# Designs tried in a protein design run: peptides against a protein of PDB entry 7SID. Part 104

Target 1, 151 residues: chain A of PDB entry 7SID
Amino acid sequence: LHMYLMLLKELPGEEYPLPMEDVLELLKPLSNVCSLYRRDQDVCKTILNHVLHVVKNLGQSNMDSENTRDAQGQFLTVIGAFWHLTKERKYIFSVRMALVNCLKTLLEADPYSKWAILNVMGKDFPVNEVFTQFLADNHHQVRMLAAESIN

## One batch from the design tools (peptide; made by RFdiffusion4, then SolubleMPNN)

Design b2_p24_3_s2 (from b2_p24_3, 11 letters changed)
Fold by OpenDDE base, seed 1:
Structure b2_p24_3_s2 (fold): chain B 151 residues (1-151), chain A 24 residues (1-24)
Amino acid sequence: as target 1 above (151 residues)
Amino acid sequence: SKKEEEEFLKLIEESLKYRKEKLE
């Protein structure tokens, strides 16, 4: 876990995006890691904070390639799982804050949710629609963050 | 719980399967 999290942390920013092939390799174990530590709030928060760099890389890549679509799918699958557990009130506000930041970054790359679509239990949920739900979050800091992201 | 972990993994697998089928 520690080594994997370190790799996520060391991802470069938007100025020097990683090749999509490297992004895919990094995303492959992510689902399993998230599953294993799904109840650890600190680990989940850390993961969500680190994958922000992945989103930035995805936004800078060629959207027409199969590798890009695959990487987007791998990432969105994880986000969808976190969102699902959030709806079940399994995460504290700090984790939800990190999730909102991920959703915000997705919307910056895809404002109209052309590819940023969550799939949970066979149903599609555009990220822009999911994001607006956090405007009614029970925690004031989450609501504030969501509101700031829309404006 | 173990059951919850299995459900989480199933959720992921179903999502990945759906996306794969959509691209085909």
Scores: peptide ipSAE 0.355, ipTM 0.847, DockQ to the pose 0.773
Fold by OpenDDE base, seed 3:
Structure b2_p24_3_s2 (fold): chain B 151 residues (1-151), chain A 24 residues (1-24)
Amino acid sequence: as target 1 above (151 residues)
Amino acid sequence: SKKEEEEFLKLIEESLKYRKEKLE
């Protein structure tokens, strides 16, 4: 797991897209890692910041393959978990900022939430609807970041 | 706590299961 975290820190930028197969391999252990560090705000923030590159890769992909759907699912599952814990007020503003950035990137790729749908406790939540909730966040910087995406 | 970790993992597993079933 420690090696995995180190690998996440070394993710390439948008200019160097990863093959979908590699993205999928990176995403599969992510849920387990997040579970272990769910209460560590700094680690969660770091994870969310680094997975931005993965989100960009997913958004740029025009592929409609099983691997693409699987990768999207793996990623959205993690985002859904972070969102759920956010609703339970488990994360400080800096973590929420990182989460909003992930959601913004998803909306850029899928503004109508055709595939960007969170599933939490058996219920579906389109990302565009989830995103609007951050416009009313308690922290002004989070609200500002969310509002910036609308303009 | 260990209990909280188990609850988190259960949440993830249920989501993954749902997505898998939806694709079938």
Scores: peptide ipSAE 0.346, ipTM 0.843, DockQ to the pose 0.793
Fold by OpenDDE base, seed 4:
Structure b2_p24_3_s2 (fold): chain B 151 residues (1-151), chain A 24 residues (1-24)
Amino acid sequence: as target 1 above (151 residues)
Amino acid sequence: SKKEEEEFLKLIEESLKYRKEKLE
């Protein structure tokens, strides 16, 4: 886990996008890692914070490539799972804030949620619609973060 | 719990399956 998190942390930001093949390799084990540590708030927060680099990378990639779609799918699958557990009130505010940051970055790359769509239990949820739910979050810092993303 | 883990994994698997089918 620690090595994996370190790799995620060291990912280049928006200014230096990784080859999509490398992004895919990093995303492949992500679902498993998230599942194992789904109830560890600190690990989840760390993961969400680190994958921000991936989101930024995905936003700059060619949307027409199969690898890009695959990477987007892998990432969105994880985000969807985190969002689902958030709705079930499984995560503290700090994790939700990290999730909002991910959603914010997604919206910056895809304001109309053309590709940024979560799929949970067979239903599609555009990220822009999902994001607005955090404007009504129970924690003030989460609401503020969400509001800042809109303004 | 084990049940929660299984549910999480199921969510992941279903999502991935859906996306795969959508791309086909």
Scores: peptide ipSAE 0.353, ipTM 0.847, DockQ to the pose 0.695
Fold by OpenDDE base, seed 2:
Structure b2_p24_3_s2 (fold): chain B 151 residues (1-151), chain A 24 residues (1-24)
Amino acid sequence: as target 1 above (151 residues)
Amino acid sequence: SKKEEEEFLKLIEESLKYRKEKLE
C-alpha cells in the first residue's frame, strides 16, 4: 500500500501528462486497493487526494483513443464506488471533501459530463448531476466546497 | 465485513464489465 500510494502521490500534474499506457498500469491495481481499505477513512482520503493528479492527467490526454477511454473507465469505476458508499453514509466528511475535489476536477475537464459518467449497479450517473448532490451534504464544509466549485 | 467486501467488489466488477462492453 505504502509504495503504491507514493507512486500516486508522485504523479506529475496537468503540466506534465504521462503516457496513457503508464496511467493505465497505475490504475489497474487501484480498485483492489480501494476494496481492501474501503473502511479505512484515512486511507480512502489519502487515495482520493492522490488520484487528483490522475484526473488532471486524464484531462490532457487524447480522448479519442481506446486507452484513454479505458483509463477513464478505471478511474470512474473507483469514483463511482466511493460515491455509492458515500450515499450509504460510510464515509466521514473529510473523505467526502476529497471526493468532491475529484468530482470538481472531472467537471473542469468535462463540464458537460460527456465522458465523466459514473456507472453504479447498472445505472449511469453523470458527474455533473452527482456533484450537485453535495450541495445538500449534511456537513457545512462539504456544501461550501461544492458551492465554490460551481462559482 | 464480508458482506461489505462482496458489495464493493460487485460494484467494481459490474462497472468494469459495463465499460468493457461499451468499448467493444
Scores: peptide ipSAE 0.349, ipTM 0.844, DockQ to the pose 0.724

Design b2_p24_3_s3 (from b2_p24_3, 14 letters changed)
Fold by OpenDDE base, seed 4:
Structure b2_p24_3_s3 (fold): chain B 151 residues (1-151), chain A 24 residues (1-24)
Amino acid sequence: as target 1 above (151 residues)
Amino acid sequence: DEEEEKEFLELIEESLKYRKEKLS
């Protein structure tokens, strides 16, 4: 875990995108890692914070690439799972804050949620619609972060 | 706990399956 998290942490930001092939390789084990540590708030927060770099990479990539679509799918699958557990009130505000940051970055890359669509239990949820739900979050800091993302 | 983990994994698998089918 630590090595994996370190790799995620060291991902280049928006200024230096990674090749999509490398992004895919990093995303492949992500679902399993998230599953194993789904109840660990600190680990989940750390993961969500680190994958922000991945989101930035995805947003800058050519959407017509098969690898890009695959990477987007892998990432959105994880985000969808986190969102699902959030709806089940499994995550504290700090984790939700990190999730909102991910969603914010997705919206910056895809404001109309053309590709940024979560799929949970067979249903599609555009990220722009998902994001608005955090405007009504129970925790004031989450609401504030969501509001700042729109303004 | 084990059941919840299974549910989480199933959620992931279903999502990935859906995306694969959508792209096919």
Scores: peptide ipSAE 0.426, ipTM 0.874, DockQ to the pose 0.794; fails the geometry check
Fold by OpenDDE base, seed 2:
Structure b2_p24_3_s3 (fold): chain B 151 residues (1-151), chain A 24 residues (1-24)
Amino acid sequence: as target 1 above (151 residues)
Amino acid sequence: DEEEEKEFLELIEESLKYRKEKLS
């Protein structure tokens, strides 16, 4: 876990996008790691914070390539799982804050949710629709973060 | 714990399967 998280943390940002092949290699283990530590709030928060770099990297990629769509899918699958567990009230506000930041970054790259679509239990949920739900979050800081992201 | 793990893994598998089918 430590080594993997370090790799995610050191991932170049928007200014220096990695080849999509490298992004895919980093994303492949992500689902399994998230599954193993799904109950650990601190680990989940850390993961969500680190994958922000991945979102920024994806936004600078060739959106028409199969590898890009695959990478987007790998990432969105994890986000969808976190969102689902959030709906089930499994995560504290600090984890939800990190999730909102991920969603915010996705919307910056895809404001109209053309590709930023979560798929949960066979249903599609555009990120812009998902994001608006956090405007009504139980925690005031989450609501504030969501509201600030719209402006 | 086992039930939640199963739920999480199912979410992942179903989502990946769906996206894979769309890419094909």
Scores: peptide ipSAE 0.426, ipTM 0.874, DockQ to the pose 0.749
Fold by OpenDDE base, seed 1:
Formats: structure tokens, sequence, C-alpha cells
Structure b2_p24_3_s3 (fold): chain B 151 residues (1-151), chain A 24 residues (1-24)
């Protein structure tokens, strides 16, 4: 876990994106790691904070390639799982804050949710639609963050 | 615990399957 999180943390930002092939390699173990630590609030928060760099890389990539679609899919699958557990009230506000930041970054990269679409239990959920739900979050800081992101 | 873990993994697998089928 430590090595993996370190790699995620050191991922370059928007200015110098990684090749999509490298992004894919980093995303491969992500679902397993998230599954293993799904109940650890601190680890989940850390993961969500680190994957912000992945979104930045995805937004700078060529959208007309199979590798890009694959990377987007692997990432969105994990985000969808976190969102699902959030709806089941499994995560504290700090984790939800980190998730909102991920969703915000996704919308910055894809304002019209052309590719930023979650798929949970066979149903599609555009990220912009998912994002608006956090405007009614029980925690005031989550609501504020969501509101500020839209403005 | 086992049921929750299974549910999480099923979410992942189902999503990946859907996306793969969509690309086909």
Amino acid sequence: as target 1 above (151 residues)
Amino acid sequence: DEEEEKEFLELIEESLKYRKEKLS
C-alpha cells in the first residue's frame, strides 16, 4: 500500500501529463486496493486525494484512443464504487469532501460529462448529476464545497 | 463483512464489464 500510494502521490499534474500507458498501469491495482481498505476512512481519504492527479492526466490525454477510454473507465469504476458507499452513508464527511474534489476535477476536465459518467449496477450517472446531490449533503462543509465548485 | 466485500467487487466487475461491452 505504501509504495502504491507513493506512486499515486508523485503522479505529475496537468502541465506534464504521463503517457496513457503509464496511467493505465497505475490504475490496474486501484480497484483491489480500494476494496481492501474500503472501511478505512483515512486510507480512502488518502486514495481519493491522490487520484486527483490521475484526473488531471486524463483530462490532458487524447480522447480518441482505446487506452484513454480504458483508463477513464477504470478510474470512473472506482469513483462509482466510492459514490455508492457514500450513498449508503459509509463514509465520514472528510472522505466525502475528497470525493467531491474528485468530481469537481472531473467536471473541469469534462464539463459536459461526455465521458465522465459513472456506471453503478447497470445504470449510468453523469458526474454533473451526481455532483448536484452533494449540494444537499448533511455536512455543511460538503455542501459549501459542492456549491463553490459549481460557481 | 464478506457480503459487503463481495458487493464492492461486484460493483467493480459489473462496471468494467459494461464498459468493455460498450467498446465492443
Scores: peptide ipSAE 0.423, ipTM 0.873, DockQ to the pose 0.767
Fold by OpenDDE base, seed 3:
Structure b2_p24_3_s3 (fold): chain B 151 residues (1-151), chain A 24 residues (1-24)
Amino acid sequence: as target 1 above (151 residues)
Amino acid sequence: DEEEEKEFLELIEESLKYRKEKLS
């Protein structure tokens, strides 16, 4: 875990995008890592904060590429799982804050949720629709963060 | 714990499977 998190932390920012092949390699073990540490709030928060770089990479990539679609699928699957567990009230506000930041970044790249669509239990949920739900979050800081992105 | 982990993994696998089928 520590090695993987360190790798995620060292990801280049938006100004220096990674090749999509490298992004895919980083995303491959992500689902398994999230599964193992799904109950650890601190680890989940850390993961969500680090994958912001991945979102930025996806946002400026060629969306018609097969590798891009695969990377989007891998990433959105994880985000969907975090969102699902959030709906089940499994995560504290700090984790939800990190998730909102991910969703915010996705919307900046895809405001109309053309490709940013979560899939949970066989049903599609556009990120823009998912995002609006955080405007009614129980924690004031989460609501504020969500509202900030709309204004 | 093991059952909850299995449920999480199934959620992930179902999502990936659906996306793959949608692209086919």
Scores: peptide ipSAE 0.426, ipTM 0.874, DockQ to the pose 0.835

Design b2_p24_3_s4 (from b2_p24_3, 16 letters changed)
Fold by OpenDDE base, seed 1:
Structure b2_p24_3_s4 (fold): chain B 151 residues (1-151), chain A 24 residues (1-24)
Amino acid sequence: as target 1 above (151 residues)
Amino acid sequence: DEKEKKEFLELIKKSLEYRKKKLE
């Protein structure tokens, strides 16, 4: 886990995007890692914070390539799972804060949710629609963060 | 816990399969 988290943390910023092949390799084990630590709030928060770099990297890539679509799909699948568990009230506010930041970054890269679409149990949920739901979050800091992201 | 883990992985798998099928 620690090695994997370090790899995610050390991803280059928006200025120097990684080759999509490298991004895919990093995303492959992500679902399994998230599954193993799904009940650990601190680990989930850390993962969500670190994958922000992945989103930023994806936004700089050619969106028309098959590899890009694959990477987007793998990432969005994980985000969808976290969102699903959030709807089931499995995560504390600090994890939801990190999730909102991920969604915010996605919307910055794809404001109209052309590719930023979550799929949960066979249903599609555009990220912009998902994001607005956090405006009514039970925790004031989550609502504030969501509101700041929209404006 | 194991049941929940399996459900989580199934959720992931189903989503990935859906996306793959949609792109075909």
Scores: peptide ipSAE 0.322, ipTM 0.834, DockQ to the pose 0.792
Fold by OpenDDE base, seed 2:
Structure b2_p24_3_s4 (fold): chain B 151 residues (1-151), chain A 24 residues (1-24)
Amino acid sequence: as target 1 above (151 residues)
Amino acid sequence: DEKEKKEFLELIKKSLEYRKKKLE
């Protein structure tokens, strides 16, 4: 876990996009890692914070390639899982804030949710619609963070 | 815990399968 998290942390941001093949290799084990530590709030927060770099990288990639769509799918799958557990009240506010940051970054890259669509239990949820729900979050800091993204 | 683990993994699996089908 530590080594994997370190790799995520050291990923270059939007200014230095990685080859999509490298992004895919990095994302492939992510779902499994998340599943193992789904109940650890600190680990989940750390993961969500680190994958922000991945989102920024994805936004700079050629959207027409199969690898890009695959990478987007891998990432959105993880986000969808965190979103699902959030609805089930499994995560504290700090984890939800990290999730909102991911969603915010997705919206910056895809404001109209053309590709940023979560699929949870067979249903599609555009990220822009998912994001608006955090405006009504029970925690004031989460609401404020979400509101800042709208302005 | 095992129930939740299974639920999470199933959620991931279904999502990935859905996206895989869309790419085909």
Scores: peptide ipSAE 0.321, ipTM 0.835, DockQ to the pose 0.703
Fold by OpenDDE base, seed 4:
Structure b2_p24_3_s4 (fold): chain B 151 residues (1-151), chain A 24 residues (1-24)
Amino acid sequence: as target 1 above (151 residues)
Amino acid sequence: DEKEKKEFLELIKKSLEYRKKKLE
């Protein structure tokens, strides 16, 4: 885990996007890692914070290639899972904060949710629609963060 | 815990499968 998290942390940001192939390799184990540590709030927060780099990479990708779609899909699947568990009140505010940051970054890359669509339990949820739900989050800091993203 | 783990993984799996089908 630690090695994986370190790898995520050291990924270049938006300014220096990684090859999509590298992004895919990084994303491959992500779902499993998230699953294993789904109840560890700190780990989840850390993961969400680190995958911001991935989001930034995805956002800068102008390629409509299979690899891009696959990477986007892998990432969105994880985000969808976190969001789902958030709805089930499984995560504390700090994790939700990190999730909102991910969603914010996604919206920056895809403001109209053309590709940023979560699929949870067979239903599609555009990220822009999902994001607005955090404006009504129970925790004030989450609401504020969400609001800042809108303004 | 194991049950929830399976549920999480199933959630992921279904999402990935759906996305795959959508791209087909």
Scores: peptide ipSAE 0.323, ipTM 0.834, DockQ to the pose 0.830
Fold by OpenDDE base, seed 3:
Structure b2_p24_3_s4 (fold): chain B 151 residues (1-151), chain A 24 residues (1-24)
Amino acid sequence: as target 1 above (151 residues)
Amino acid sequence: DEKEKKEFLELIKKSLEYRKKKLE
């Protein structure tokens, strides 16, 4: 699992996008890893910080391909799970900060949430609507980070 | 712990299944 985290850490930035096939392969075990470490705040924070590069790759890719849709689905599923647990107050502010950064990056690529939609318990939640909830977060740093995207 | 793990995995599974059906 630590090896997997190392792979995520070494993902290239938006300047060097990965082939979608590689992105998909990296995302496949992500749900399982998140499940195993759902209670570990540090690991969750690390995962969310590292997958920022994945978000950037998704935003630069053609969303019309099957592999892109699959990768998008895998990623959004994980983000949805983190958001759901956040609503249940399972995560400290530092994890929420990392989640907001992911959501901000998604909104930069899809401002109107045409494809950036979370699905939790059979219900769809556009990321732009989810994001606005962090403007009222209990922690001031989370609110401030969320507010930066509005400017 | 095992119950919570199962619940988390079920959450993920349901989400993926929903997305798959939506694409059909």
Scores: peptide ipSAE 0.313, ipTM 0.829, DockQ to the pose 0.835

Design b2_p24_4_s1 (from b2_p24_4, 14 letters changed)
Fold by OpenDDE base, seed 2:
Structure b2_p24_4_s1 (fold): chain B 151 residues (1-151), chain A 24 residues (1-24)
Amino acid sequence: as target 1 above (151 residues)
Amino acid sequence: KEEEENKEIDELFNKIIKEYEEKK
């Protein structure tokens, strides 16, 4: 876990995008890692904070390639899982804060949610619509973070 | 209570992953 998290943390930003093939390789184990530590909210928070760098790379790639679709799918699956558990009130505010940051970054890359769509329980939820729900979060810091992201 | 909560987290999380894998 530590090594994997370190790799995610050290990913270059938008100024130095990685080839989509490399991004895909990094994302392949992500769902498994998240699944293993789904009960540990501190780890979940850390994961969500680190995958922010991945989002920046996803938005810079050719959207028509199979690898891009695969990478987006891998990433959005994880985000969808965290979102789903959040809706079921399983995660504390600190995890939700990290999730909001991920969603914010997604919206920066895809403001109209053309590809940033969460599929949960067979239904599609555009990230822009998902994001607005955090404006009504029970925790004031989450609401504030969400509000700042819109402005 | 914690055990029950963890079980629910497991089920919910795995369900999403399983659905994705089946769809792919």
Scores: peptide ipSAE 0.459, ipTM 0.893, DockQ to the pose 0.784
Fold by OpenDDE base, seed 1:
Structure b2_p24_4_s1 (fold): chain B 151 residues (1-151), chain A 24 residues (1-24)
Amino acid sequence: as target 1 above (151 residues)
Amino acid sequence: KEEEENKEIDELFNKIIKEYEEKK
């Protein structure tokens, strides 16, 4: 876990994005890692914070290739899972804070939710629609973060 | 109660992952 998290954390910035093939390779084990630690909310928070770097790399790709779609799918599946559990009130505010930051970063990369769409239980949920729901979160810090991100 | 909550987390999370894998 620690080695994988380090790899995610050390991704290059916007000036030198990784090839989509490399991003895809990094995302392949993500669902398995998240699944293993789904019960540990501190680890989930950490994972969500580190995958922010991946989002930045995904958003810079202008190529609509199979690899891009695959990488986006791998990432959005995990985000969708975390959001689904959040809707079911399984995650505490600290995890929701990290999730909001991920959604914020996705919206920065895809403001119109062209590709940033969460598929949960066979239904599609655009991230912009998902994000606005956090404005009504039960925790004040989550609401504040969501509000700051929209304004 | 914690065990039941963990079971629910497992089921909910795995369901999403499984659905994605089946569609792929």
Scores: peptide ipSAE 0.458, ipTM 0.893, DockQ to the pose 0.833
Fold by OpenDDE base, seed 3:
Structure b2_p24_4_s1 (fold): chain B 151 residues (1-151), chain A 24 residues (1-24)
Amino acid sequence: as target 1 above (151 residues)
Amino acid sequence: KEEEENKEIDELFNKIIKEYEEKK
């Protein structure tokens, strides 16, 4: 699992986007890894920080391909799970900070939430609507981070 | 207390993953 985290961390940035097939292969284990470490908030924070590069790769790809849709689905499912637990007040501010950064990056790639939609408990939540909720977060640093994204 | 909290986290997280898998 630590090796998997290292792979996520070392993903190339926007200058060298990976083929969608490679992104998809990297995302396949993500749900299982997050599920295994769902109780460890430090690990969750680390995962969320590392998947930022994945978001950048997703945003630069053709969203009409089957592989892109599959990759989006797998990624957004994990983000949706973290958000759901956040709404249930299960995660501390450091995890929420990392989640806000992920949502911010998604909005940069998809400002109108055309594809960035979280499906939780059978309902769809556009990321732009989800993001605004963090402006009212109980922790001042989370609110500040969310506010910076509006500028 | 911690065990109960962890159980809730498990249930909530697994429910989301299960729902996604069922839709695929």
Scores: peptide ipSAE 0.459, ipTM 0.892, DockQ to the pose 0.782
Fold by OpenDDE base, seed 5:
Structure b2_p24_4_s1 (fold): chain B 151 residues (1-151), chain A 24 residues (1-24)
Amino acid sequence: as target 1 above (151 residues)
Amino acid sequence: KEEEENKEIDELFNKIIKEYEEKK
């Protein structure tokens, strides 16, 4: 886990985007890692904070590439899982804060949720619609973070 | 209580991952 988290943390930003092939390789283990530590909310928070760098790479690549779609799918599946558990009130505010930051970054890359769509239980949820729900979050810091992205 | 909560987390999380893998 530590090595994987370090790799995610050290990903280059928008100035030096990684090839999509490299992004995809990094995302392939993500679901397994998240699944292993799904019960540890501190680890989940850390994972969500580190995958922020991946989002920047996903939004700048060729959207028509099979590798891009695959990478997006791998990433959105994990985000969808975290969101689903959030809706079921399984995660504390610190995890929700990290999730909102991920969603915020996704919206910056895809403001109209053309590709940023969460598929949960066979239903599609555009991230822009998902994001607005955090404006009514029970925790004030989560609401504030969400509101900062609207205005 | 913690054990029951963990079980629910496991079921919910795995269900999403499994559904994705089945569609792939």
Scores: peptide ipSAE 0.463, ipTM 0.894, DockQ to the pose 0.836

